# Peptides against a protein of PDB entry 3V4L, part 70

Target 1, 386 residues: chain A of PDB entry 3V4L
Amino acid sequence: GQPLAKDKVALLIGNMSYWEHPKLKAPLVDVYELTNLLRQLDFKVVSLLDLTEYEMCNAVDEFLLLLDKGVYGLLYYAGHGYENFGNSFMVPVDAPNPYRSENCLCVQNILKLMQEKETGLNVFLLDMCRKRNDYDDTIPILDALKVTANIVFGYATCQGAEAFEIQHSGLANGIFMKFLKDRLLEDKKITVLLDEVAEDMGKCHLTKGRQALEIRSSLSEKRALTDPVQGAPCSAEALVRNLQWAKAHELPESMCLKFQCGVHIQLGFAAEFSNVMIIYTSIVHKPPEIIMCDAYVTDFPLDLDIDPKHANKGTPEETGSYLVSKDLPKHCLYTRLSSLQKLKEHLIFTVCLSYQYSGLEDTVEEKQEVNVGKPLIAKLDMHRGL

## One batch from the design tools (peptide; aimed at target 1 G81 E162 E165 Q167)

Design b2_p24_4_s4 (made by RFdiffusion4, then SolubleMPNN; from b2_p24_4, 12 letters changed)
Fold by OpenDDE base, seed 3:
Structure b2_p24_4_s4 (fold): chain B 386 residues (1-386), chain A 24 residues (1-24)
Amino acid sequence: as target 1 above (386 residues)
Amino acid sequence: MEEERRKAELEKQLVSMDPQLSLP
């Protein structure tokens, strides 16, 4: 019969804003594009940008809670990384310089934990360098992996080589994602799909002799990312998993705020990633006696580290939100919350209306506090271990 | 010439994701 997935779950991590290392650009676009493609494949996708070591560990733990017998698990990572002794290490944004294996996440440890879940398929897509870290002499003593015959690694580059990004017009794509995205929706065995991506990369004049896709697989079955999800959740565990994932992707409802002056503001929310949300405000009604008015958001929780200089922009692009700007309403003020994983409390903030009456020189201010609960990934309480 | 210029522009846009390029 056609292979069935019990469910499909993906964790996508893109690290770019390193503290002690060179900043990247490609992970932003690559995680976004892959998220949209995997959603079309009926994956439950958690997409996270710029995670610390602790936040990466928690994201992996939450991902592993969504895995169960016959579930398809996909881990994508784009960022800095290294390979020592055949073990792949993902580098968190807070990693010291130099970093060691103790500051990084070992992919083979994650694979071990995925095998304990009796998953139907384990896919790792690693868009990182595979050079040895000469500052880390630690030989990982990994426990022997189980023979599950359901593992696929797609490495963006060969052993000991670099991965590259192409920066164009303020956006960048990784070389791997550039070719992967064109084939990802094809109904093919995942190893055949990746082999075709490898051939396409091998034709590229930019990457010839610099970067080549490596496929490592034990996949004995004809499994594809297109394999249908098994119908209605038959188990209590499947219902719990679906509810947990749905909670982590719930946006706040749009609000209509009414001020005493008679101005009405629409407050709206959009997800860029599971940990990145855009807030937008628009004036939907203004009394004729009010000649000018602006609505801005302020007084955010300190955990979000929001610089007011980057809030309340006239375009999504001025916030650094280039990807979702087409889906946002026009003529708003936009604020990007990029660190929702850090939110311990409810997202409470102030909407301030500054306005001027016809024939008065002074501006008047009215304020309303807004509580939108825990948006998106903030519902998972990734910080409960502190 | 134009193809070589376009190639050279694309090569300038190619950035390594190697963190060790910042190591002393």
Scores: peptide ipSAE 0.281, ipTM 0.739, DockQ to the pose 0.704
OpenDDE base, seeds 1, 2, 4, 5: peptide ipSAE 0.264, 0.261, 0.262, 0.270; ipTM 0.729, 0.712, 0.720, 0.732

Design b2_p24_5 (made by RFdiffusion4)
Pose (drawn by RFdiffusion4):
Structure b2_p24_5 (pose): chain A 386 residues (1-386), chain P 24 residues (1-24)
Amino acid sequence: as target 1 above (386 residues)
Amino acid sequence: SNPEKIDDNTYLVSRYAQPFEKPP
């Protein structure tokens, strides 16, 4: 009568800043939006931006670790894609020009690994182009799929076609997400809901005859993204899964820093994506003997490759964050730490204090090191092992 | 595959990678 979910897990990857290929803009916004919608449907969500081939493989491994028998698994990719010989490929940021299947992730490979885990539902939302990579000589000769009647595909465009994004100077949105976001929360069967999305997508003027939604499904059960999760987890296997999930969305505690000069610096942290964290520095207290002082953040782990133009900015928008000043506490210095999947080490940076005493010209520098451990997805140790 | 100009601030952009061989 009523289909049930053991758990609902989602992996969302949005690639924008390609090294050898045109950079995209809407993936960040679309990924942010799909996480919020999927969380309202009670999903364990992993949100990641600008992953290399190696990094993309690890995200799939962490996602597969969160899937077991009866778990609804969902994969959303927004970035560059190509389709050769019946296989869909997601292109990582590190991809060379020209690129091949070896440089890319085959969705079919990911699907087989999910079937090996006995998942109740396999939903794929591929918000990418589907043309031939004429330079791809290799045909993967993949093994046949087990007939499981739970596979669902939401291709943003058809084979040989292109998926489009509106790059309006401001926010920038994807076409698939413009029509998906208004309908995702409906209690319809996943296939029915995706078809209703395909109708509204045809009413699109910007994309008519260039992009159409393609649905491929084997699903023989009235399963939906709104189906409920098996109430009390109470199983030992169910507990290990909730810990593995909580292990990736840990944020450092908002600490207060005391300086030898009697100055207090409040250090705040904000989550944007599992891959993205925002630090802010507020000068909370200073003694009367000091009037002039500015707190600045430096000496980040080189693995992260933090550009100076994205750090120590008056507002969060100036760092490139999707989060706005109404979401983040006012008046601090905001700094954006994207690329946490690159952190093998522990997070250590210096909160540097440049200050001046009453009646003196000289400028005094007081540097204090801060170790915040492995925030968010860095805690998963994606680089672990030999 | 090239971007289409909608107005002065808005472009419709394909997510196609546009692969090619660089001349020497």

Design b2_p24_5_s1 (made by RFdiffusion4, then SolubleMPNN; from b2_p24_5, 12 letters changed)
Fold by OpenDDE base, seed 2:
Structure b2_p24_5_s1 (fold): chain B 386 residues (1-386), chain A 24 residues (1-24)
Amino acid sequence: as target 1 above (386 residues)
Amino acid sequence: SAPIQLDEDTQLVSTDPQPYVKPP
């Protein structure tokens, strides 16, 4: 019979906004496109951008809580990285220059922890450079891995080689995701699918001799990303996993705010990623006596580092939201919250209505405080150890 | 957006951070 997954869970991390290292562009697009494809494959996807070391550790810990016996686990990482002695290190956005293993997450340590969960399949897709870090002399003493015969590594590049982005003025994929996305939905054994992606990369004149996919696998069974999830969550563990994932993806409900002047505002929310939310406001009713009327959001929690210069934009693109803009309502003011993992408290903010009456020169302001609780990933309390 | 066609003029940029060695 076709193999069945007990469940399917993916953690996608895209690091691009490094503090002490060159900024990347592809991880934004790659994480977004891969999220949408894995959702079509019935994966529970947590998608996170621009994580610190501490935030990455907590994201991995929360991902490991979603893993159990016979669950398919997929970890995707796009960002800076290195490989020392066959160990892959993911570089957090706050990593110093130079970084060491102490500042980074070892993928083989994550694999060890996934093997303790008795997972049905472990897939690692590592879209990072694999050059040696000569500033890290640490030889990680890893415990011996269990022989589980269910591990697949897809490395975007060969050992000691670089991964590449497409130089474009607009949104572009990394090289690995460009080829992976065209095949990811195919009902094939995951190693066969990755071999076909490797062949497609090898036929491209740009990538030939510059970047090649490396596949490492112990996978003895015919497992595919298309494998159906075993039916209704009958186990307590499956219910807990479904609730934990749903908790991390709960958006605030859209609200209609009514001001004393008779203006009505629609306040709406959209998820770009598990830690990135767009707030949008629109005037849905205005009395005819009001000639000018604008609705701004302000007074965000300090933990979110919201620059007012990037808030309340006339387009999603002006906030840096290029991916979800087609799915947002038009004629709003837009604000992008890009660091929801940093939110310790409820998301409380002010909606400020600025308006002018016909025949009055003075602008009038009305304010309403809004509490939307903990949106998306902020429900997981990613800061429990700080 | 139209899928970015890889043409002959398409340039690739390395994601290597190239750690800035301060000269000694």
Scores: peptide ipSAE 0.310, ipTM 0.747, DockQ to the pose 0.327
OpenDDE base, seeds 1, 3, 4, 5: peptide ipSAE 0.286, 0.306, 0.261, 0.306; ipTM 0.710, 0.749, 0.700, 0.744

Design b2_p24_5_s2 (made by RFdiffusion4, then SolubleMPNN; from b2_p24_5, 13 letters changed)
Fold by OpenDDE base, seed 5:
Structure b2_p24_5_s2 (fold): chain B 386 residues (1-386), chain A 24 residues (1-24)
Amino acid sequence: as target 1 above (386 residues)
Amino acid sequence: SEPIQIDENTQLVSTDPQLYVAPE
């Protein structure tokens, strides 16, 4: 019969905004496009941008809680990384320069923990450099892996080689995702699919002799990303997994705020990633005696590090949101919250209405506090260990 | 996003952070 997955879970991490290292661009587009493709494949996807070491550890721990016997687990990482002695290290955005294994997440340690969950398939897609870190002389003594015959690594580059971005003024995919996205929906054994992606990369004049996909696998069964999920969640663990995933994807409901002057504001929310949300405001009713009015969002929790200069923009693109702008309503003010994983408390903020009456020169302000609870990834309380 | 055409003028940039260590 066709193989069945008990469930399908993916964690996608894109690190770009490094503190002590060169900034990247491709992970933004790559994580977004891969998220949309994996959702079409009935994956439960958590998509996270710009994680610290602590936040990456917590994201991996939460991902491992979603894994169980016969579940398909997929980890995608795009960012800086290195490979020492066949161990792959993902570099967090807060990693020092130089970084060491103690500042990074070892993928083979994650694989060990996934094997303990008796997963049906373990897929690692590593879009990072695989050069040795000469500043890290540590030889990780990893525990012996179990012989599970359900492991696939797709490395964006060869052992000891670099990964490349396309030098473009706009948003571009990384090299690996550019080819992966065209085949990811194909009903093929995952190792066959990745081999076809490797052939496509090898045919491209730009990538030929510069970057090549390496496939490392121990996959005895014909497993595909297209494999259907086994029917209704029949276990308590499957119900918990579904509830946990639903919590991480729950947006605040759209609100209609009414001010004393008779102005009505629509407040809306959109997810760009599991840790990135856009707030938008629009004036839906204005009394005729009010000639001008604007609705600003302000007084965000300090943990979110929201610069007021980047808030309340006339376009999503001015906030740094280029991917979801087509799905947003027009003629709003937009604010991008890019670090929802840092939110310890409820998202409380102020909507400030500034307006002017006909025949009065002075602006009037009205304020309303809004509590939207914990949006998206903030419901998982990734900070509970501090 | 419109598919970026890869042409003969398309340049690649390494993502290796070790290349950006300015020589002392």
Scores: peptide ipSAE 0.290, ipTM 0.735, DockQ to the pose 0.289
OpenDDE base, seeds 1, 2, 3, 4: peptide ipSAE 0.272, 0.285, 0.281, 0.276; ipTM 0.724, 0.732, 0.733, 0.735

Design b2_p24_5_s3 (made by RFdiffusion4, then SolubleMPNN; from b2_p24_5, 16 letters changed; failed a check: too like the target's own chain)
Amino acid sequence: SEDIQLDETTKLVSTDPKLYVAPP

Design b2_p24_5_s4 (made by RFdiffusion4, then SolubleMPNN; from b2_p24_5, 13 letters changed)
Fold by OpenDDE base, seed 5:
Structure b2_p24_5_s4 (fold): chain B 386 residues (1-386), chain A 24 residues (1-24)
Amino acid sequence: as target 1 above (386 residues)
Amino acid sequence: SEDIQLDENTKLVSTDPQLYIKPP
């Protein structure tokens, strides 16, 4: 019979905005496209951009809470990384220069913890460099892995090799994701699927002798990413997992704000990633006596580090939101909250309406405070350890 | 995304962070 997954869970991390290292571009598109594909495969996907060491640790811990016996776990990472002694290290955005293993997350440690959950399948897709870090002489004492015969690594590059981005002015996939996306929905054993991706990459003249996919596996069973999830969650643990995932993906409800002047504002929310939300405002009703009016969002929580210069833009693209702009309503003001993982409290902010009456020279302002609770990933309280 | 046509003029940029490591 076809194998059944008890559930399917994915954590996708894309690190781009490094503090002490070169900025990347590909992880934005790669995480977004992979998120959409894995959702079509009935994965519960948490997608996170630009995580610190602490935030990455918490994201992994929350991911491990979603894992259980017979669950398929997929970890994707796009960002800076290195490989020492066959151990893969993911580099957080706040990593020092130079970084060491103490500043980074070891993938083999995550694998050990996934094996303790008795997972049905463990897939690691590592879109990072695999060069040795000569500044890290640390030999990690890793505990011996269990023989679970359910492990697949897809490395975007060969051992000791670098990964490459496409030099493009616009949005581009990384090399690995460019080929992976075309095959990911195929009903094939995951190792066969990745082998076909490796063949497709190997046909590309740009990657020949520079970057090649490496597959490392101990997968004894014919398991695919297309394997159906077993029916309704019958266990308390499965219900908790489903509720946790649902909480991390619940957007605030759209609101119609009514001001004293009779202006009505529609306030809406869209998810770009699990930690990135777009707020948009539109004027849906204006009394005829009001000649001009604008609605701005302001007074965000300080932990979100929102620059007002990047808020209230006339297009999603001016906020840095290029991927979801097609799905957003037009003729709004847009604000991008890119660090929802930093939110400790409820998302409280002000909608400020500035307007003019016919025959009055002075602008009038009305303000309304809005509390939308904890949106998206902020519901998981990833900060509970601080 | 628009499928960027990989042609002979397409350049790859290394993401190797070690190329930019500050000497101690």
Scores: peptide ipSAE 0.354, ipTM 0.844, DockQ to the pose 0.333
OpenDDE base, seeds 1, 2, 3, 4: peptide ipSAE 0.271, 0.267, 0.264, 0.265; ipTM 0.747, 0.750, 0.744, 0.752

Design b2_p24_6 (made by RFdiffusion4)
Pose (drawn by RFdiffusion4):
Structure b2_p24_6 (pose): chain A 386 residues (1-386), chain P 24 residues (1-24)
Amino acid sequence: as target 1 above (386 residues)
Amino acid sequence: PTLHPVDYEKLKEEHPDLVSRNPD
């Protein structure tokens, strides 16, 4: 009568800043939006931006680790894609020009690994172009798929076609997400809902005859993204899964820093994506003997490759964050730490204090080191092992 | 559905804000 989910897990990857290929803009916004919608449907969501080939492989491994028998598994990719010989490929940021299947992730490979885990539902939302990579000589000769009647595909465009994004100077949105976001929360069967999305997508003027939604499904059960999760987890296997999930969305505690000069610096942290964290520095207290002082953040782990133009900015928008000043506490210095999947080490940076005493010209520098451990996805140790 | 190859010069003239996620 009523289909049930053991758990609902999602992996969303949005690639924008390609090294050898045109950079995209809507992936960040679309990924942010799909996480919020999928969390309302009670999904364990992993949100990641600008992953290399190696990094993308690890995100799939962490996602597969969160899937077991009866778990609804969902994969959303927004970025560059190509389709050769019946296989869909997601292109990582580190991809060379020209690129091949070896440089890319085959979706069919990911599907087989999910079937090996006995998942109740396999939903794929591929928000990418589907043309031939004429340079790709290799044909993967992949093994046949087990007939499981739970595979669902939401291709943003058809084979040989292109998926489009509206790059309006402001926010920038994807076409698939414009029509998906208004319908995702419906209690319809996943295939029915995706077809209703395909109808509204045809009413699109910007993309008519260039992009159309393609649905491929084997699903023989009235399964939906709104189906409920098996109430009390109470199983030992179910507990290990909730810990593995919580291990990736840990944020450092908002600490207060005391300086030898009697100055207090409040240090705040904000989550944007599992891959993205925002630090803010507020000067909470200073003694009367000091009037002039500015707190600035430096000496980040080189693995993160933090550009100076994204750090120590008056507002969060100036760092490139999707989060706005109404979401983040007012008046601090905001700094954006994207690329946490690059952190093998522990997070150590210096909160540097440049200040001046009453009646003196000289400028005094007081540097204090801060170790915040492995925030968010860095805690998963994706670089672990030999 | 009937879909046609994308002419990028014509697309730019008609819809300058619309961008393909084509890697080329």

Design b2_p24_6_s1 (made by RFdiffusion4, then SolubleMPNN; from b2_p24_6, 10 letters changed)
Fold by OpenDDE base, seed 5:
Structure b2_p24_6_s1 (fold): chain B 386 residues (1-386), chain A 24 residues (1-24)
Amino acid sequence: as target 1 above (386 residues)
Amino acid sequence: AKIEPVDREELKEKFPDLVSMDPD
């Protein structure tokens, strides 16, 4: 028969906005495009941008809780990284300069924990450089990995080499994602699919002699990302996994706010990533005696680090939202919340209506507090130590 | 394929849109 997955779960991490290191651009588009492709493949996808060390550890721990016997696990990382003595390290955004192994996540440690779950397939896609970090002399004594026939590594580059991004027209793709996205939906054994991606990269004049895909695999079975999920969740564990995923992807419902002046505002929410939400406001009704009115959002929780200069923009693009702007309502004010993983409590904020009456020079203000609960990833309380 | 050392200045001249993801 066709192979079946018990379930399919993916964690995608894209680190770009480093504190002490050069900023990247490709992880934004690469995580977004890969999220949309993996959703078409019936993966439960958590997509996270710009994680600290602590937030990355918690994201990996929550991902490992979703893994079980016969589940397909996919971990994608795009960001800074290094490889020392065959150990791959993912660099969090708060890593010091220079960073060391104690500031970074070791992929082989994550793999050890994934092997304990008896997963049906483990795929690691590492879109990072594999140069040695000469500031780290630590040799991780990794315990002998269990011999499992279900592991696939796709390294965007060879050992000791760089990974590259293409920066064109204000957006960037990683070289690896540029070729992976064209084949990811193909019904092929995952190692065959990645070998075809490696051939396509090898034909590219940009990558020839600079970057080459490396595939490492213990996969003895025919397994594909297209393999169907086993039918209706019959186990308590499958129901828990479905509920946990749904909880991390719940958007607030759209609201109609009514002000005393008779203005009505539509407040709406859109997910860009599991930790990134767009808030949008629009005037849906105004009395004829009101000549001008605007609806601003303000008084956000301090944990979100929202700069008011980047809030209440006339376009999604002015917030830094280039990917979902086509799917948003037009003629709104837009605010991008990019750090929902930092939210300790309910998302409470103020909607401020500023308006002017015909024949009055003075601007009037009305305010309403809005509580939307814990949106998206904020429901997992990633800021709390386990 | 054989990976060769990257000349970053030659790379910027030939492919200005190609950027290394290397932190260094």
Scores: peptide ipSAE 0.341, ipTM 0.797, DockQ to the pose 0.849
OpenDDE base, seeds 1, 2, 3, 4: peptide ipSAE 0.318, 0.295, 0.302, 0.284; ipTM 0.773, 0.729, 0.745, 0.719; seeds 1, 2 fail the geometry check

Design b2_p24_6_s2 (made by RFdiffusion4, then SolubleMPNN; from b2_p24_6, 9 letters changed)
Fold by OpenDDE base, seed 1:
Structure b2_p24_6_s2 (fold): chain B 386 residues (1-386), chain A 24 residues (1-24)
Amino acid sequence: as target 1 above (386 residues)
Amino acid sequence: PEIKPVDREALKKEHPDLVSMDPN
């Protein structure tokens, strides 16, 4: 019969805003494009940008809680990384310079934990460099991995080689994602799909002699990313997984705020990633005696590290939101919350209406506090260990 | 084909839009 997945779960991590290392650009677009493709494949996708070591560990732990017997697990990582002695290390954004294995997440350790879940398929897509880190002399003594015939690694590059991004008009795509996205929806065994991606990369003049896809697989079955999810969640674990995923993707409801001056504001929310939300405000009603009015958001929780200079922009693009801007209402003020994983409490903020009456020179302000609860990934309490 | 170490200065001249994801 056609292979069935008990469920399909993906964790996508894109690290670009490194503290002590060169900033990347590709992870932004690549995580977003891959998220949209995997959602079309009926994956439950958690997409996270710019994670610290602690946040990456917690994201992996929460991902592992979504894994169970016969579930398809996909881990994608785009960022800085290295490979020592056949162990792949993902570099968090807070990693010191130089970094070591103790500052990084070992993919083979994650694989071990995924194998303990009796998963139906384990796919790792590693969009990082695979050069040796000469500052790390640690040989991870990996305990004897269970031998499972359900593992696939797609490496963006060969061992000891670099991965590249292509920069266009201030955005970038990873070379790996550029070719992967064109084939990802194909109903093919995942290793065959990746082999075709490898051939496409091998034809490209940019990548010839610089980057080549490497496939490592133990996959003995014909498993595809297109394999249908087994029907209604019959297990308590499947229900919990569905609820946990739904919580991580629940946006605040759109609100209509009414001010004493008679101005009405629409407050809306959009997800860019599981940890990135756009807040937008629009004036939906203005009394005729008010000549000008703007609705600013302010007083965010300190944990979110919101710079007021980057808040309340006239376009989504001025916030750094290039991907969802087409789906947002026009003529708003936009604020991008990029670190929702840091939120320990409810998202409470102030909506400040600044307005001017006809024939008065002075600007008047009215304020309303808004509590939207825990949005998106903030519902998972990723901070349970701090 | 053989994958060779990339000369980043040569790469910047040939392909200014192609950037290494190497942290070094």
Scores: peptide ipSAE 0.451, ipTM 0.903, DockQ to the pose 0.851
OpenDDE base, seeds 2, 3, 4, 5: peptide ipSAE 0.426, 0.441, 0.420, 0.433; ipTM 0.888, 0.898, 0.890, 0.883

Design b2_p24_6_s3 (made by RFdiffusion4, then SolubleMPNN; from b2_p24_6, 10 letters changed)
Fold by OpenDDE base, seed 1:
Structure b2_p24_6_s3 (fold): chain B 386 residues (1-386), chain A 24 residues (1-24)
Amino acid sequence: as target 1 above (386 residues)
Amino acid sequence: PKIEPVDYEELKKKYPDLVSMDPN
């Protein structure tokens, strides 16, 4: 019969906004597009941008809690990285310069932990450089991996090479994702799919002789990302996994705020990523005596590092939200919360209505506090243990 | 075929829009 997955879970990490290293751009688009593709493949996807070391560790731990016997696990990483002695290291955004293995996540350690879960398939897609880090003399003593014939690595580049992004003309994929996305939905054994991606990359004049996909596999079975999930979640473990994933993807409900002046504001929420939410405000009712009014969001929790200069924009794009702008209501003010993993408390903020009456020169303000609980990934408390 | 060692400095000169994901 066709192989079945007990479930499918993916963790996608895109690191771009490095503190001590060059900033990247492609991981934004790559994580977003891959999220949408994997969702079409019935994956439970957690998508995270710009994680610290601690946040990356916690994201991996939460991902491992979603893994169980016969579950398909996929880890995608886009960001800075290196490879020493065949061990791949993902570089967190807070990594020092120079970074070492102690500041980074070892992919082979994650693989070991995935093997302990008796997973049905382990896929790693690593869109990072594979150059040696000469500042890291640490030889990782990796325990011997269990012989599980269910591992696939897709490296965006060959050993000792760089991975590249294309920064021309605004938002673009990394080179790996550009070719991967065109084939990812194909009903093929995952190694065959990746071989075809490698051939497509090899035909590209930009990639040829610079970046080549490397595939490492122990996969003995015909497993595909298209393999159907087994039935209704009838097991207690499948129900728990569904609840854990749903908890990490729960948006606040859209609400209508009523001000004393008779202005009504629609407050809405949209997920860009599991840790990135757009808040939008719109005036849905204005008394005729009010000539001008705007609804600003302010007083966010300090843990979110929200700069007021980047809040309350007239377009989603001015917030840095280029990907979901088509799905957002028009004629709003938009605020992007990009670090929901840092939120320790409930998301409490103020909606400030600024308005002017006809024939009065003075602007009036009214304020309402809004508590939306813990949105999205903030429900997982990815800061637990600090 | 052995992939020849890529001169990434020459590549950056030839393709200014090609940005390495190497932090170094």
Scores: peptide ipSAE 0.175, ipTM 0.587, DockQ to the pose 0.766
OpenDDE base, seeds 2, 3, 4, 5: peptide ipSAE 0.034, 0.058, 0.079, 0.058; ipTM 0.564, 0.515, 0.539, 0.492

